# Designs tried in a protein design run: peptides against a protein of PDB entry 3C2G. Part 37

Target 1, 209 residues: chain A of PDB entry 3C2G
Amino acid sequence: IRTFDLLGLLLHDSDAIDGFVRSDGVGAITTVVQYPNNDLIRAGCKLLLQVSDAKALAKTPLENILPFLLRLIEIHPDDEVIYSGTGFLSNVVAHKQHVKDIAIRSNAIFLLHTIISKYPRLDELTDAPKRNRVCEIICNCLRTLNNFLMMWIPTPNGETKTAGPNEKQQVCKFIEIDILKKLMSCLSCEGMDTPGLLELRSTILRSFI

## One batch from the design tools (peptide; aimed at target 1 L11 H12 I17 D53)

Design b2_p21_5_s2 (made by RFdiffusion4, then SolubleMPNN; from b2_p21_5, 7 letters changed)
Fold by OpenDDE base, seed 2:
Structure b2_p21_5_s2 (fold): chain B 209 residues (1-209), chain A 21 residues (1-21)
Amino acid sequence: as target 1 above (209 residues)
Amino acid sequence: SELEKLIEELLKKREERLRAS
C-alpha cells in the first residue's frame, strides 16, 4: 500500500507515467493485485487507472492483463476496485481496436451489463459519496460500451466492422428499461460527462436503426 | 518486489533529471 502511494506521488507527469508503463509497470501492478489483500487490490487498481491514458499503453500487450482485470472486477464487489477497473477499461479501449477486441473476447460487454445491473438506482442512494461513486462506475461502463458500439457504426468512408450475433444480443441488453433509467439518472449527476452520455444515446439509437 | 524495484529506478531517474536541470 505504501509502495503504491509512493508511486502515485512520483507519477506527476506524462513522461513519468510513460516510463513506468514502458518498464512493464502495468504487469508489475497486475502481479501485486493477485495477492489476496483487498487493500493492495484497491491500491493497484487505482494505480492502473492513473496510468490508463498513458501513450505507452499503445505498445503494451494487454492480452493477459485485460482479461485478468475483467475477472478481478467480476469477482470483487468493491466499489473502489470496480471504479478503478472500469475506468481503466474505458481509457485503454478508447481508439484502440485491438484492445477493444481483447475486451470483447473476454466477455466485457456482458460484464458491463452485470455491473450496471447490480447497482441500485442513483435516486435510491442517500449517501452522496456512494451515489457519486456509483454514478462514476456506471458512466465508465457506458463510455466503454460506446467505444465498443462505435466499431460497428458505419463511418463516412463506408468502413465498418459487423458485430457478431452474440455481441448484438449482449448489446440489446443495454436497451432494457432499467439500464436506460440508470443512464438517465446519470445525466442528473453533478460533474458527469453529460455530452458523453448523450453521445452514447445517439450511438445506441444508430445501432438499432 | 518488482514494483519496488521499478519505483527505485524511477526515483533514480528523477534524481538524475533534477541534477541535470
Scores: peptide ipSAE 0.149, ipTM 0.720, DockQ to the pose 0.046
OpenDDE base, seeds 1, 3, 4, 5: peptide ipSAE 0.008, 0.010, 0.006, 0.145; ipTM 0.359, 0.347, 0.328, 0.711

Design b2_p21_5_s3 (made by RFdiffusion4, then SolubleMPNN; from b2_p21_5, 9 letters changed)
Fold by OpenDDE base, seed 4:
Parts: C-alpha cells; sequence; structure tokens
Structure b2_p21_5_s3 (fold): chain B 209 residues (1-209), chain A 21 residues (1-21)
C-alpha cells in the first residue's frame, strides 16, 4: 500500500509514467492487487488511474490486464475501486481500437450498465462527497460507452465496424429511462466533463435513432 | 423539458425496434 502511494507521488510527470508503464508497471500492479486486501486494491487501482493516459500503454498488451480489472470492479462494491477502474478503462480505450475490442469481449458494456444501475439517483444522495464520487463513476462509464458507440457510427471516410447482436442488445439497455436520467443528472454536477456528456448524448441519438 | 422529449423519442424508437423484431 505504501509503495503504491509512494509510486503515485513519484509518477507525477509523463516521462516517469511512461517509464513505469514500459517497465510493465501496469502488470506489476495487477499482480499485486490480486491479493485480497481492500486497501491494497484501492491503492493499486488509483495508481492504475494515474498512469492510464500514458502513451506507453499503446504498446502494452492488455489482453490479460483489462479482463482482470473488469472482473475486479465487478466484484468490489468499493466506490474508490470502481472510480479508479472505470477511469482507467475510459482512458485506455480512448483512441485504441484493439483495447476497445478487448474490453467489449470482456463484457465491459454489460458491466458499465451494471455499475450505473446499481447506484441510486444522484438526487437521492445527500452526502456531497458520495454524490460527487458516484457522478464521476457514472461519467467514467458513460465516457467509455461513448468510445464504444463511436466505433459503430458510420463515418464519411471510413469503414464502420458493426456491433454484434449481443453488443447491440447490451447497448440498448443504455436507452432505458433510468440510465438517461442518470446521464442528464451528471450534466448538473460541478466539475464534470459536460462537453463529453453532451457528446455522448449526441452519440446515443445517432446510435439509436 | 428537453430531457423528457429526448427520453420519449428514444423510448419510442426502442419500441419501434422491438415491434419490428
Amino acid sequence: as target 1 above (209 residues)
Amino acid sequence: SELERLIQELLAKRAERLAAS
């Protein structure tokens, strides 16, 4: 735990982060967080989030790492783990088709829906820190979803990948009224990526209507 | 509201798809 905290302090610039990632730092974290210690898992996932936008991740095989992380956030009810994990997911899938494919094959779409669905409505959360954290989690999930959906939207100059029937069915769950309300509720949260959420709204419209 | 309008539109489209399947 202390080691992860220390690493987090040291990994404050892009070069250090890239160096860590190139040295299989992500694999090292995922190995360590297999130990059933919640504090260790929190610290490890937080560190993953901190390095999740590293350029070196483009060259890092994620075939074993990503499914493990997805399973981790599936089984842990801890908001901090879920926050960090969904944040990691949203960053690593960005602009990386092969990573998106790994995530989708690893049931990420369904997991995102499950995560969003398990949290109460934001207006029902009276504790501001909790509400904000939940909002961030939902935003991470929705941002990840946006990245997935964008693959299946026809572009004027490119081949459009088609979603499989299972993926389509899973994606259709995101037009449930509860999910849409949660999306819109996030737009009212301070500090949220409002442009990104508006983009998602547009993407949803393009995907479903 | 704009949200309600959007939700209703999406739900309507979903219903159409379900009916067509």
Scores: peptide ipSAE 0.027, ipTM 0.562, DockQ to the pose 0.013
OpenDDE base, seeds 1, 2, 3, 5: peptide ipSAE 0.019, 0.005, 0.015, 0.009; ipTM 0.399, 0.282, 0.333, 0.359

Design b2_p21_5_s4 (made by RFdiffusion4, then SolubleMPNN; from b2_p21_5, 12 letters changed)
Fold by OpenDDE base, seed 5:
Structure b2_p21_5_s4 (fold): chain B 209 residues (1-209), chain A 21 residues (1-21)
Amino acid sequence: as target 1 above (209 residues)
Amino acid sequence: SALEALIERLRALRAERAAAS
């Protein structure tokens, strides 16, 4: 824990972060957070979030890292772990088709649905800190999902990857009535990524049904 | 540097985990 806290203080600029990532820092963190210690897992995931936009990640193999992180998010009920993990995921898949493919093969679309489904409606949360954290998690999920969906949207150059039947089925889970009601209840919440929510709905309606 | 020392500590923790597996 102390090591992660001190690293967080030292990794304050992009060059230091890139140096850490080039030294297999992400692999080191993901190995350490396999210990059954909740405080260590929280600290490690927070550090992962901090380095998740590093340029050096484009050269880092994520084939073993992403499946592990997705499993960690799946089995941990901790909002701080889920926040950091979904934040990491949303950043690392951005503009990286290969990384999107790894995440999708690791059932990330279904996991995002599971994460959103487990939380109450934002308008039912009276505790402001809890509501804000849940809002941030949902926004991370929406941003990640929209990043996945763009792979199956036609480009101006006419190249389009077609979603497989399993991926299409997983995406269609987001237009089921219960999940739609939950997502639409977020529209009036302060801090919600309303454009991202509307983009998700529009993309599913146009391209997946 | 302090950063290098902390990175080395993370590598050591990785090695400890690998040995326990």
Scores: peptide ipSAE 0.028, ipTM 0.662, DockQ to the pose 0.032
OpenDDE base, seeds 1, 2, 3, 4: peptide ipSAE 0.027, 0.028, 0.022, 0.021; ipTM 0.624, 0.593, 0.432, 0.500; seed 4 fails the geometry check

Design b2_p21_6 (made by RFdiffusion4)
Pose (drawn by RFdiffusion4):
Structure b2_p21_6 (pose): chain A 208 residues (1-190, 192-209), chain P 21 residues (1-21)
Amino acid sequence: IRTFDLLGLLLHDSDAIDGFVRSDGVGAITTVVQYPNNDLIRAGCKLLLQVSDAKALAKTPLENILPFLLRLIEIHPDDEVIYSGTGFLSNVVAHKQHVKDIAIRSNAIFLLHTIISKYPRLDELTDAPKRNRVCEIICNCLRTLNNFLMMWIPTPNGETKTAGPNEKQQVCKFIEIDILKKLMSCLSCEMDTPGLLELRSTILRSFI
Amino acid sequence: SELETLLSELKEHHEENFSLP
């Protein structure tokens, strides 16, 4: 845990996190967090979140790491893990088609739907720290979704990709009534929460 | 004691140079 904490302090900038990724740091973190201990898992996911915007992640073999992390997000009961995992997912799929492909094959879009749907409305959360966390979680999920939807919107540049039935059923779950009601309620609930502005802006983009 | 001082200095250095989103 202290090693994770120290690496977190050392990796101040882009060059450092890229150096860590080129040294197989992401594979090391994911291997270590297989140990069933929550403090260790929380610490390793915090560091993964920190290095998630690395451009070197375009070169790292993610065929095994990514499905493992999606499974962890699916079953781990604590919100800090969820927060870190979905934050990492949002950045790791950004600008990387082959990584989006890995994520789709592992049902990443279906998982985003499950993560958003499990939480009550933001007005039903009393403690401010927890309400801000759920708000940042939902935000992370919708940002991930938006990074996927770009593939299938007609671009005059000429890269009109066709969605397979697998991608179609996952994306269409976001027009089911239950999640639309929840998403629209985040847009209008009445809530002093620092992450609410970014969340509403991201929701509008998801609908667009 | 020397290790705690080193860690405090690393933390202050980190606050001054952290630049990731």

Design b2_p21_6_s1 (made by RFdiffusion4, then SolubleMPNN; from b2_p21_6, 12 letters changed)
Fold by OpenDDE base, seed 1:
Structure b2_p21_6_s1 (fold): chain B 209 residues (1-209), chain A 21 residues (1-21)
Amino acid sequence: as target 1 above (209 residues)
Amino acid sequence: SEEELLYKKLLEEYLKNYTLP
């Protein structure tokens, strides 16, 4: 844990972060967080989030890292782990088709649905810090989902990828009435990324209609 | 780089000294 704190301080700029990533820092963190220590897992995931926008990640093999992280998020009820993990996921899939593919093959879409389904409506959370953290988690999930769906939206030149039947089934979970009601309730909550939610809605509609 | 080496060494040292509960 202390090492992660120190590393976090040393990762003060983009060059330092890229250097850490090039040195397989992400792999090293994922090794450490395999140990059954919640504080260690929290610290490690927070550090992952810190480096999640690194340019060097575009050249980093994530085939073994990303599935592990997804599993970690799946099995840990810790909001801090989920926050950091979904934040990492959202950032790492951005503008990287090959990473999106890895995530999707690792059932990331279903996981995002599971995470959103786990949390109550934001308007039912009276504790502001908890509500804000849950809001951030949901926003991370929605941004990630949007990034996935954008792969299947026709481009101006008419080119598009087609989602497989499994992916389509996973995405269909987000248009279920219970999920839609939850997402609509988020629009009225303070701190919600309303533009992001509206963008996702638009993307979903374009994907299914 | 020297910085990359430092990060590696810190992580290696952490892993070496970490004991499972």
Scores: peptide ipSAE 0.029, ipTM 0.572, DockQ to the pose 0.037
OpenDDE base, seeds 2, 3, 4, 5: peptide ipSAE 0.024, 0.028, 0.026, 0.024; ipTM 0.524, 0.557, 0.535, 0.524

Design b2_p21_6_s2 (made by RFdiffusion4, then SolubleMPNN; from b2_p21_6, 10 letters changed)
Fold by OpenDDE base, seed 4:
Structure b2_p21_6_s2 (fold): chain B 209 residues (1-209), chain A 21 residues (1-21)
Amino acid sequence: as target 1 above (209 residues)
Amino acid sequence: SEEEERLKKLLEEYEKNYSLP
């Protein structure tokens, strides 16, 4: 745990982060968080989040890492782990088609829905820190979803991949009224990525309407 | 679909109530 914290302090610039990632740092973290220690898992996932936007990740094989992380956040009830994990997912899939494909094959879409669904409505959360964290988690999920949906939106200059029937069915769950209400509730949260949520709204509309 | 119609209505309501300047 302390090692991850110390390492996190050292990873303060993009070059250090890239160096860590190039040295299979992400793989190292994922190996360590296989131990059933909640504090270790939390610290490891936090560190993953810190390095999740590293340029070096584009060259890192994630075929074994992503499925593991997805399973971890599926089974772990800790909001901090889920926050870090969904944040990692959101960042790592950004602008990386092959990573999106790995995530989707690993049932990420369904998982995102499950995560959003398990939390109460934000207006039902009386504890402000909890509410904010839940909002951030939902935003991470929605941003990730947006990244997935963008793959299936026709672009003027290219053939768009079509979502498979299973993926389409899973995506359709996000137009459930409860999910949409949670999306709208996130827009009212201070400090949220409102532009990103609006982009998602647009993407959803383009995908379904 | 009914879901699409619900989405449309919700989004219309949102745009009405939460229009960003």
Scores: peptide ipSAE 0.020, ipTM 0.478, DockQ to the pose 0.012
OpenDDE base, seeds 1, 2, 3, 5: peptide ipSAE 0.017, 0.000, 0.018, 0.018; ipTM 0.466, 0.230, 0.443, 0.552; seed 3 fails the geometry check

Design b2_p21_6_s3 (made by RFdiffusion4, then SolubleMPNN; from b2_p21_6, 12 letters changed)
Fold by OpenDDE base, seed 3:
Structure b2_p21_6_s3 (fold): chain B 209 residues (1-209), chain A 21 residues (1-21)
Amino acid sequence: as target 1 above (209 residues)
Amino acid sequence: SEEELLYELLLEEYLKNYTLP
């Protein structure tokens, strides 16, 4: 929709983006995308992705925003919404412990598993644009998961958070045979973040084995 | 138009929280 496109044009540099976020622009987007229009939702989520790296997000309360976005991703089968939403999630949780905690409490780990599970293997996708979008979504999910797991890796000083039993069980779903086969199929696909996949594997092993 | 209405709605919502530098 032209509305979010026009707004996006105004956010042409990092200072403008940061200013928008400081003025509760993320809250404004989340309010507007409650309107039942798929094009509006797509445009709004794309704008969220665009501002997801803003420094001002570190000072933005996300207790209401993040659960809403996760719910939106859950109920909308639209690849563009899922792409933008998982991209936002991946960026916003990076280096922010409190945001990771909000996401995890909002069942983000299970949602990531659900997203990966619903897509076919990349080698089964013959349409290149579709395959590329699915690849990007999976990469967003894996990067997000890796960021969560990094919290539970023991540090030399002995200060580490321990994953709860529910979180551990949710993570264990990623080592199920069907999921592993899917992830292994990604290693041979062009455009896949293979180093990221290998890093995730290492992180899983260090966290739980 | 619906697009104009949505733009006005978004602008109104944004301006509620907008603080001038």
Scores: peptide ipSAE 0.063, ipTM 0.666, DockQ to the pose 0.045
OpenDDE base, seeds 1, 2, 4, 5: peptide ipSAE 0.028, 0.028, 0.032, 0.031; ipTM 0.469, 0.396, 0.657, 0.374

Design b2_p21_6_s4 (made by RFdiffusion4, then SolubleMPNN; from b2_p21_6, 14 letters changed)
Fold by OpenDDE base, seed 5:
Structure b2_p21_6_s4 (fold): chain B 209 residues (1-209), chain A 21 residues (1-21)
Amino acid sequence: as target 1 above (209 residues)
Amino acid sequence: SAAAAALAALREEYLRNKTLP
């Protein structure tokens, strides 16, 4: 959509992005994507991804935004929406405990499992562009999961938060054989963040010990 | 500012889509 192409040009630097977010720009995008227009939703989610690392997000109330985005990703089969939405989620939860808590309360762990479950193994995808996009989506999901699991790992500097029974049950779904096979298939993908996948593997193992 | 222009453009897009059947 022409409007969102122009927005991408206007929001090209970190100061412009941060100014936009401070002025409730994320709320403005979420208002626009409430309409049942696939091109609009795709463009809006792409813009959300573009602003997802803004410093101003640490001061932005996300209690209404995150549940809305999670629902949007859940109901749309579009790989571009899922890519942008999971990318936004992975960035916005980084280094923000309160945002992680909002996402987890909004059933994000189960949603990440659902997203990974619906895609085939990467080795079964012959089309390189499709394989690369699916790879990126799975990586976004795994990076987000890693960020959640790290909250429950003991740190030398204090008491760790314990995962509740529901969170433990949702995490246990990631050790299912079909999920593990999909995760392992990512290690063979060109351009993959292999160190990040190995970190997640270590985090998962520590979460079950 | 670029941020103000971006918000104005989003508001216009919202109003345009709000009036569509």
Scores: peptide ipSAE 0.423, ipTM 0.885, DockQ to the pose 0.036
OpenDDE base, seeds 1, 2, 3, 4: peptide ipSAE 0.346, 0.401, 0.232, 0.363; ipTM 0.861, 0.877, 0.753, 0.866

Design b2_p21_7 (made by RFdiffusion4)
Pose (drawn by RFdiffusion4):
Structure b2_p21_7 (pose): chain A 208 residues (1-190, 192-209), chain P 21 residues (1-21)
Amino acid sequence: IRTFDLLGLLLHDSDAIDGFVRSDGVGAITTVVQYPNNDLIRAGCKLLLQVSDAKALAKTPLENILPFLLRLIEIHPDDEVIYSGTGFLSNVVAHKQHVKDIAIRSNAIFLLHTIISKYPRLDELTDAPKRNRVCEIICNCLRTLNNFLMMWIPTPNGETKTAGPNEKQQVCKFIEIDILKKLMSCLSCEMDTPGLLELRSTILRSFI
Amino acid sequence: SHYIPITDERLDKISTLTTEL
């Protein structure tokens, strides 16, 4: 845990996190967090969140790491882990088609739907720290959805990709009534929460 | 882009963790 904390302090900029990724740091973190201990898991995922915007992640073999992390996000009961994992997922798929492909094959879009649907409306959360966390989680999921949807929107540049049935059923779940009601309620609930502005802006983009 | 400033407090924390490890 202290090693994770120290690496977190050392990796202060883009060159450092890229160096860590090129040294197989992401693979090392994911291997270690297989140990069933929540403090250790929380610490490893915090560091993964920190290095998630690394451009070197475009070169790292993610065929095994990514499905493992999606499974972890699916079953781990604590919000800090969900926060870190979905934050990482949002950045890791960004600008990387083959990584989006890995995520789709592992049902990443279906998982985003599940993660958003499990939380009550933001007005039903009393403690401010927790409400802000759920807010950032939903925001992370929708940012990840938006990074996927770009593939299938007609671009005059000529890269009109066709969605397979697998991608179609996952994306279409986001027009089911239950999630639309929840998403529209985040847009209008009445809520002193620092992450609310970014959440509402991201929601509008998801609908667009 | 990823960037976190380096401060005296941050260096102190790095030195403490390095000694402990």

Design b2_p21_7_s1 (made by RFdiffusion4, then SolubleMPNN; from b2_p21_7, 6 letters changed)
Fold by OpenDDE base, seed 5:
Structure b2_p21_7_s1 (fold): chain B 209 residues (1-209), chain A 21 residues (1-21)
Amino acid sequence: as target 1 above (209 residues)
Amino acid sequence: SHYIPITPERLAKIAELQAEL
């Protein structure tokens, strides 16, 4: 735990972060968080979030890392782990087609649906810290989903992948009545990514029906 | 791009954590 907190303090600039990532620092963290210690897992996921936008990640093989992290998020009830993990996911998939493909093959779309479905409506959360954290988690999920959908939106250059039938089915789950009611209940919450929510809905309705 | 300023308080916290390891 203290080692991750110290390391997080030492990773104070982009060059230090890139140096850590080039030295397989992400693999090292994922190795350490395999131990069943919740505080260690929380600290490790927080450190992953801190390095998640590093340029060096474009050269890092994530084939073993992403499936592990997705499984960690799936099995952990801890909001801090879910926050950090979804934050990491949203950053690492950005602008990286191969990383999106790994995440999607690892059932990330369905996992994000499960995460959003698990939390109560934001308007029902009276505790402000809890509400804010859940809001941030939902925003991380929305950003990740929109990043996935970008692969299947036809561009004028004609080179878009077609979503497979399973991916299409998983995406269409986000327009089912219960999840839509939940997502719509978020629109009134301070700090919600309202543009991202509207983008998700619009893209699904235009391209996946 | 991440940049975390190195403040005296941050240096003190680094030193504290290093002494505890």
Scores: peptide ipSAE 0.027, ipTM 0.618, DockQ to the pose 0.912
OpenDDE base, seeds 1, 2, 3, 4: peptide ipSAE 0.009, 0.019, 0.006, 0.006; ipTM 0.395, 0.485, 0.384, 0.399; seed 4 fails the geometry check

Design b2_p21_7_s2 (made by RFdiffusion4, then SolubleMPNN; from b2_p21_7, 8 letters changed)
Fold by OpenDDE base, seed 5:
Structure b2_p21_7_s2 (fold): chain B 209 residues (1-209), chain A 21 residues (1-21)
Amino acid sequence: as target 1 above (209 residues)
Amino acid sequence: SHYIPVTEELLKKIEELQKEL
């Protein structure tokens, strides 16, 4: 635990973060968070979030790391783990087709739906810190979904990847009324990534119409 | 962060989105 806190303090600049990632730091964290200690898991996932935008991740094999993280956030009820894990996922898939493919093969689309589905509507949450954290989690999930859907949007050249039937079916669940209500509820939170949520709406329309 | 409750306007926007899809 203390080691992750100290590492988090040292990883304050992009060069330090890239150095850590190039030294298999992400693999090291994922090894440590396999221990059944909630505080250790929280600290490790927080550190993963901190390094999740590192340029060096584009050169890091994630085939064994990403499925493990997805399983971790699937089985943990802890909002802090889910926040950090979904934040990591949203950042690591950004602009990286190969990472998107790993995530999708690892059932990420279904997991994102499951995470959003388990949380109440934000208007039912009276505790402001809890409401804000839940909103951040939902936004992380939706941003990740947006990154996936972008793969299936036709390019100006008319070329597009086609979503498989299973992926299409899983994505169609995000247009369910209860999911859309949660999306719109996040748009009503001040200081949220409103542009990203509006982009997701546009991406859904462009991907499936 | 302040939260604005889900309004009838937001629900209408959801319904519009569902018709577009």
Scores: peptide ipSAE 0.024, ipTM 0.483, DockQ to the pose 0.013
OpenDDE base, seeds 1, 2, 3, 4: peptide ipSAE 0.021, 0.018, 0.023, 0.022; ipTM 0.487, 0.451, 0.501, 0.476

Design b2_p21_8 (made by RFdiffusion4)
Pose (drawn by RFdiffusion4):
Structure b2_p21_8 (pose): chain A 208 residues (1-190, 192-209), chain P 21 residues (1-21)
Amino acid sequence: IRTFDLLGLLLHDSDAIDGFVRSDGVGAITTVVQYPNNDLIRAGCKLLLQVSDAKALAKTPLENILPFLLRLIEIHPDDEVIYSGTGFLSNVVAHKQHVKDIAIRSNAIFLLHTIISKYPRLDELTDAPKRNRVCEIICNCLRTLNNFLMMWIPTPNGETKTAGPNEKQQVCKFIEIDILKKLMSCLSCEMDTPGLLELRSTILRSFI
Amino acid sequence: SFTKLEEKLAEEELETELEER
């Protein structure tokens, strides 16, 4: 845990996190967090979140790491883990088609739907720290969804990709009535929460 | 630049301000 904390302090900029990724740091973190201990898992995921915007992640073999992390997000009961995992997922798919492909094959879009649907409306959360966390989580999920949807929107530049039935059923779940009600309620609930502005802006983008 | 450290500090400050509410 202290090693994770120390690496978190050392990796202060882009060059450092890229150096860590090129040294197989992401693979090392994911291997270690297989140990069933929540403090250790929380610490390892915090560091993964920190290095997630690394351009070197375009070169790292993610065929095994990414499905493992999606499974961890799906079953781990604590919000800090979910926050870190979904934050990592939003950055790791960004600008990387082959990584989006891995994520789709592992049902990443279906998982975003499940993560968002499990939380009550933001007006039903009393403690401010927790409400802000659920808000950032939902925000992470929708940002990940927006990084996927770019593939299938007709671009005059000529890269009109066709969605397979697998991608179609996952994306179409986001027009089911239950999640639309929840998403529209985040847009209008009445809520002193620092992450609310970014959330509402991201929700409008998801509908667009 | 120390961008990751600045982000870490801002997050710790925000968590402290939310706990005081």

Design b2_p21_8_s1 (made by RFdiffusion4, then SolubleMPNN; from b2_p21_8, 13 letters changed)
Fold by OpenDDE base, seed 1:
Structure b2_p21_8_s1 (fold): chain B 209 residues (1-209), chain A 21 residues (1-21)
Amino acid sequence: as target 1 above (209 residues)
Amino acid sequence: SKENLEAREKEKKLEEELKKK
């Protein structure tokens, strides 16, 4: 815990973050968070989020790391862990087709649906900090989904990847009324990436209609 | 943050194409 806090204080510079990542820092964190200590897991996942946009991650193999993180998010009920983990996922899949493929093969689409589904409607949350955290989690999930869906939308040049039948089935879960309501609820949250959520709405419509 | 950057770029291109039709 103290080590991760110290690292968090040192990793304010992009070069330092890249240095940490190049030194297999992500692998080190994932090793540490395998121990059943909630505080350690929280601190480790938070640190993962902090380094999730590092340039050095483009050269880092994520074949073992990403499935582990997805499993951790799946089994851990902690909002802070889920927030950090989904934030990490959202950042690492951006601009990285290979990472998207790893995530999808690791059942990420279904997991995103599961995460969104487990939370109550935002209007049922009276505690503002809790509501905001839940909203951020849902937004992380939805942004990640958007990055996946965009692979299957034709480009102006007519080029497109085709989703497999399993992926299509998993994606279809996101047109459930409860999921759509949660998307709309996120649009009303302060400080959220409203343009990104509106883009997702557009992407969903293009994918299903 | 790199969140949704790829998706945003692709969506903008699609929107531009739709406006031309």
Scores: peptide ipSAE 0.019, ipTM 0.498, DockQ to the pose 0.026
OpenDDE base, seeds 2, 3, 4, 5: peptide ipSAE 0.017, 0.017, 0.005, 0.017; ipTM 0.482, 0.487, 0.347, 0.468; seeds 2, 4 fail the geometry check

Design b2_p21_8_s2 (made by RFdiffusion4, then SolubleMPNN; from b2_p21_8, 13 letters changed)
Fold by OpenDDE base, seed 1:
Structure b2_p21_8_s2 (fold): chain B 209 residues (1-209), chain A 21 residues (1-21)
Amino acid sequence: as target 1 above (209 residues)
Amino acid sequence: SKENLEKREKEKKLEEELLKK
């Protein structure tokens, strides 16, 4: 824990972050967070978030790391873990088709739906720090989902990948009545990625129905 | 954000494709 805190203090420089990533730092964190210690898991996931936009990640295999992280998010009902994990996910899938594929194959779409579904309505959260954290988590989920959907959006040249039936089904879950009510409850929340929410809804309605 | 960059890149590609027609 203290080591991760120290690393977090030192890894503010992009070159240092890249050096850490090139030295399999992400793998090292993943190994450490396998221990059943919540504080350690929180610290490790936070560190993952801190390095999640590193340029060196483009050369880092994520085939083993990403499924592990997704599982970690699934089994830990900790807001800090979920925040860091979804933040990491949103950053690593951006601009990387192969990483999107890994995440999707690892049931990321369904997981994101589960995360959003399990949280209470934002308008029911009276504690501002809690509400803000949940809002950030939902924003991370929305960003990730929109990044996934970009794979299947038709381009003007007519070139597009087609979502498989399972992926289509998982995506369509986000327009069901219950989840829509949940998402609509977020629109009035300060800090909500309203454009991302509207984009998600619009894209699903246009391209997946 | 990387997301914004990806959106911008897609928009640019879209614009480029529209300009080529």
Scores: peptide ipSAE 0.022, ipTM 0.495, DockQ to the pose 0.022
OpenDDE base, seeds 2, 3, 4, 5: peptide ipSAE 0.023, 0.019, 0.021, 0.017; ipTM 0.504, 0.483, 0.489, 0.462; seed 2 fails the geometry check

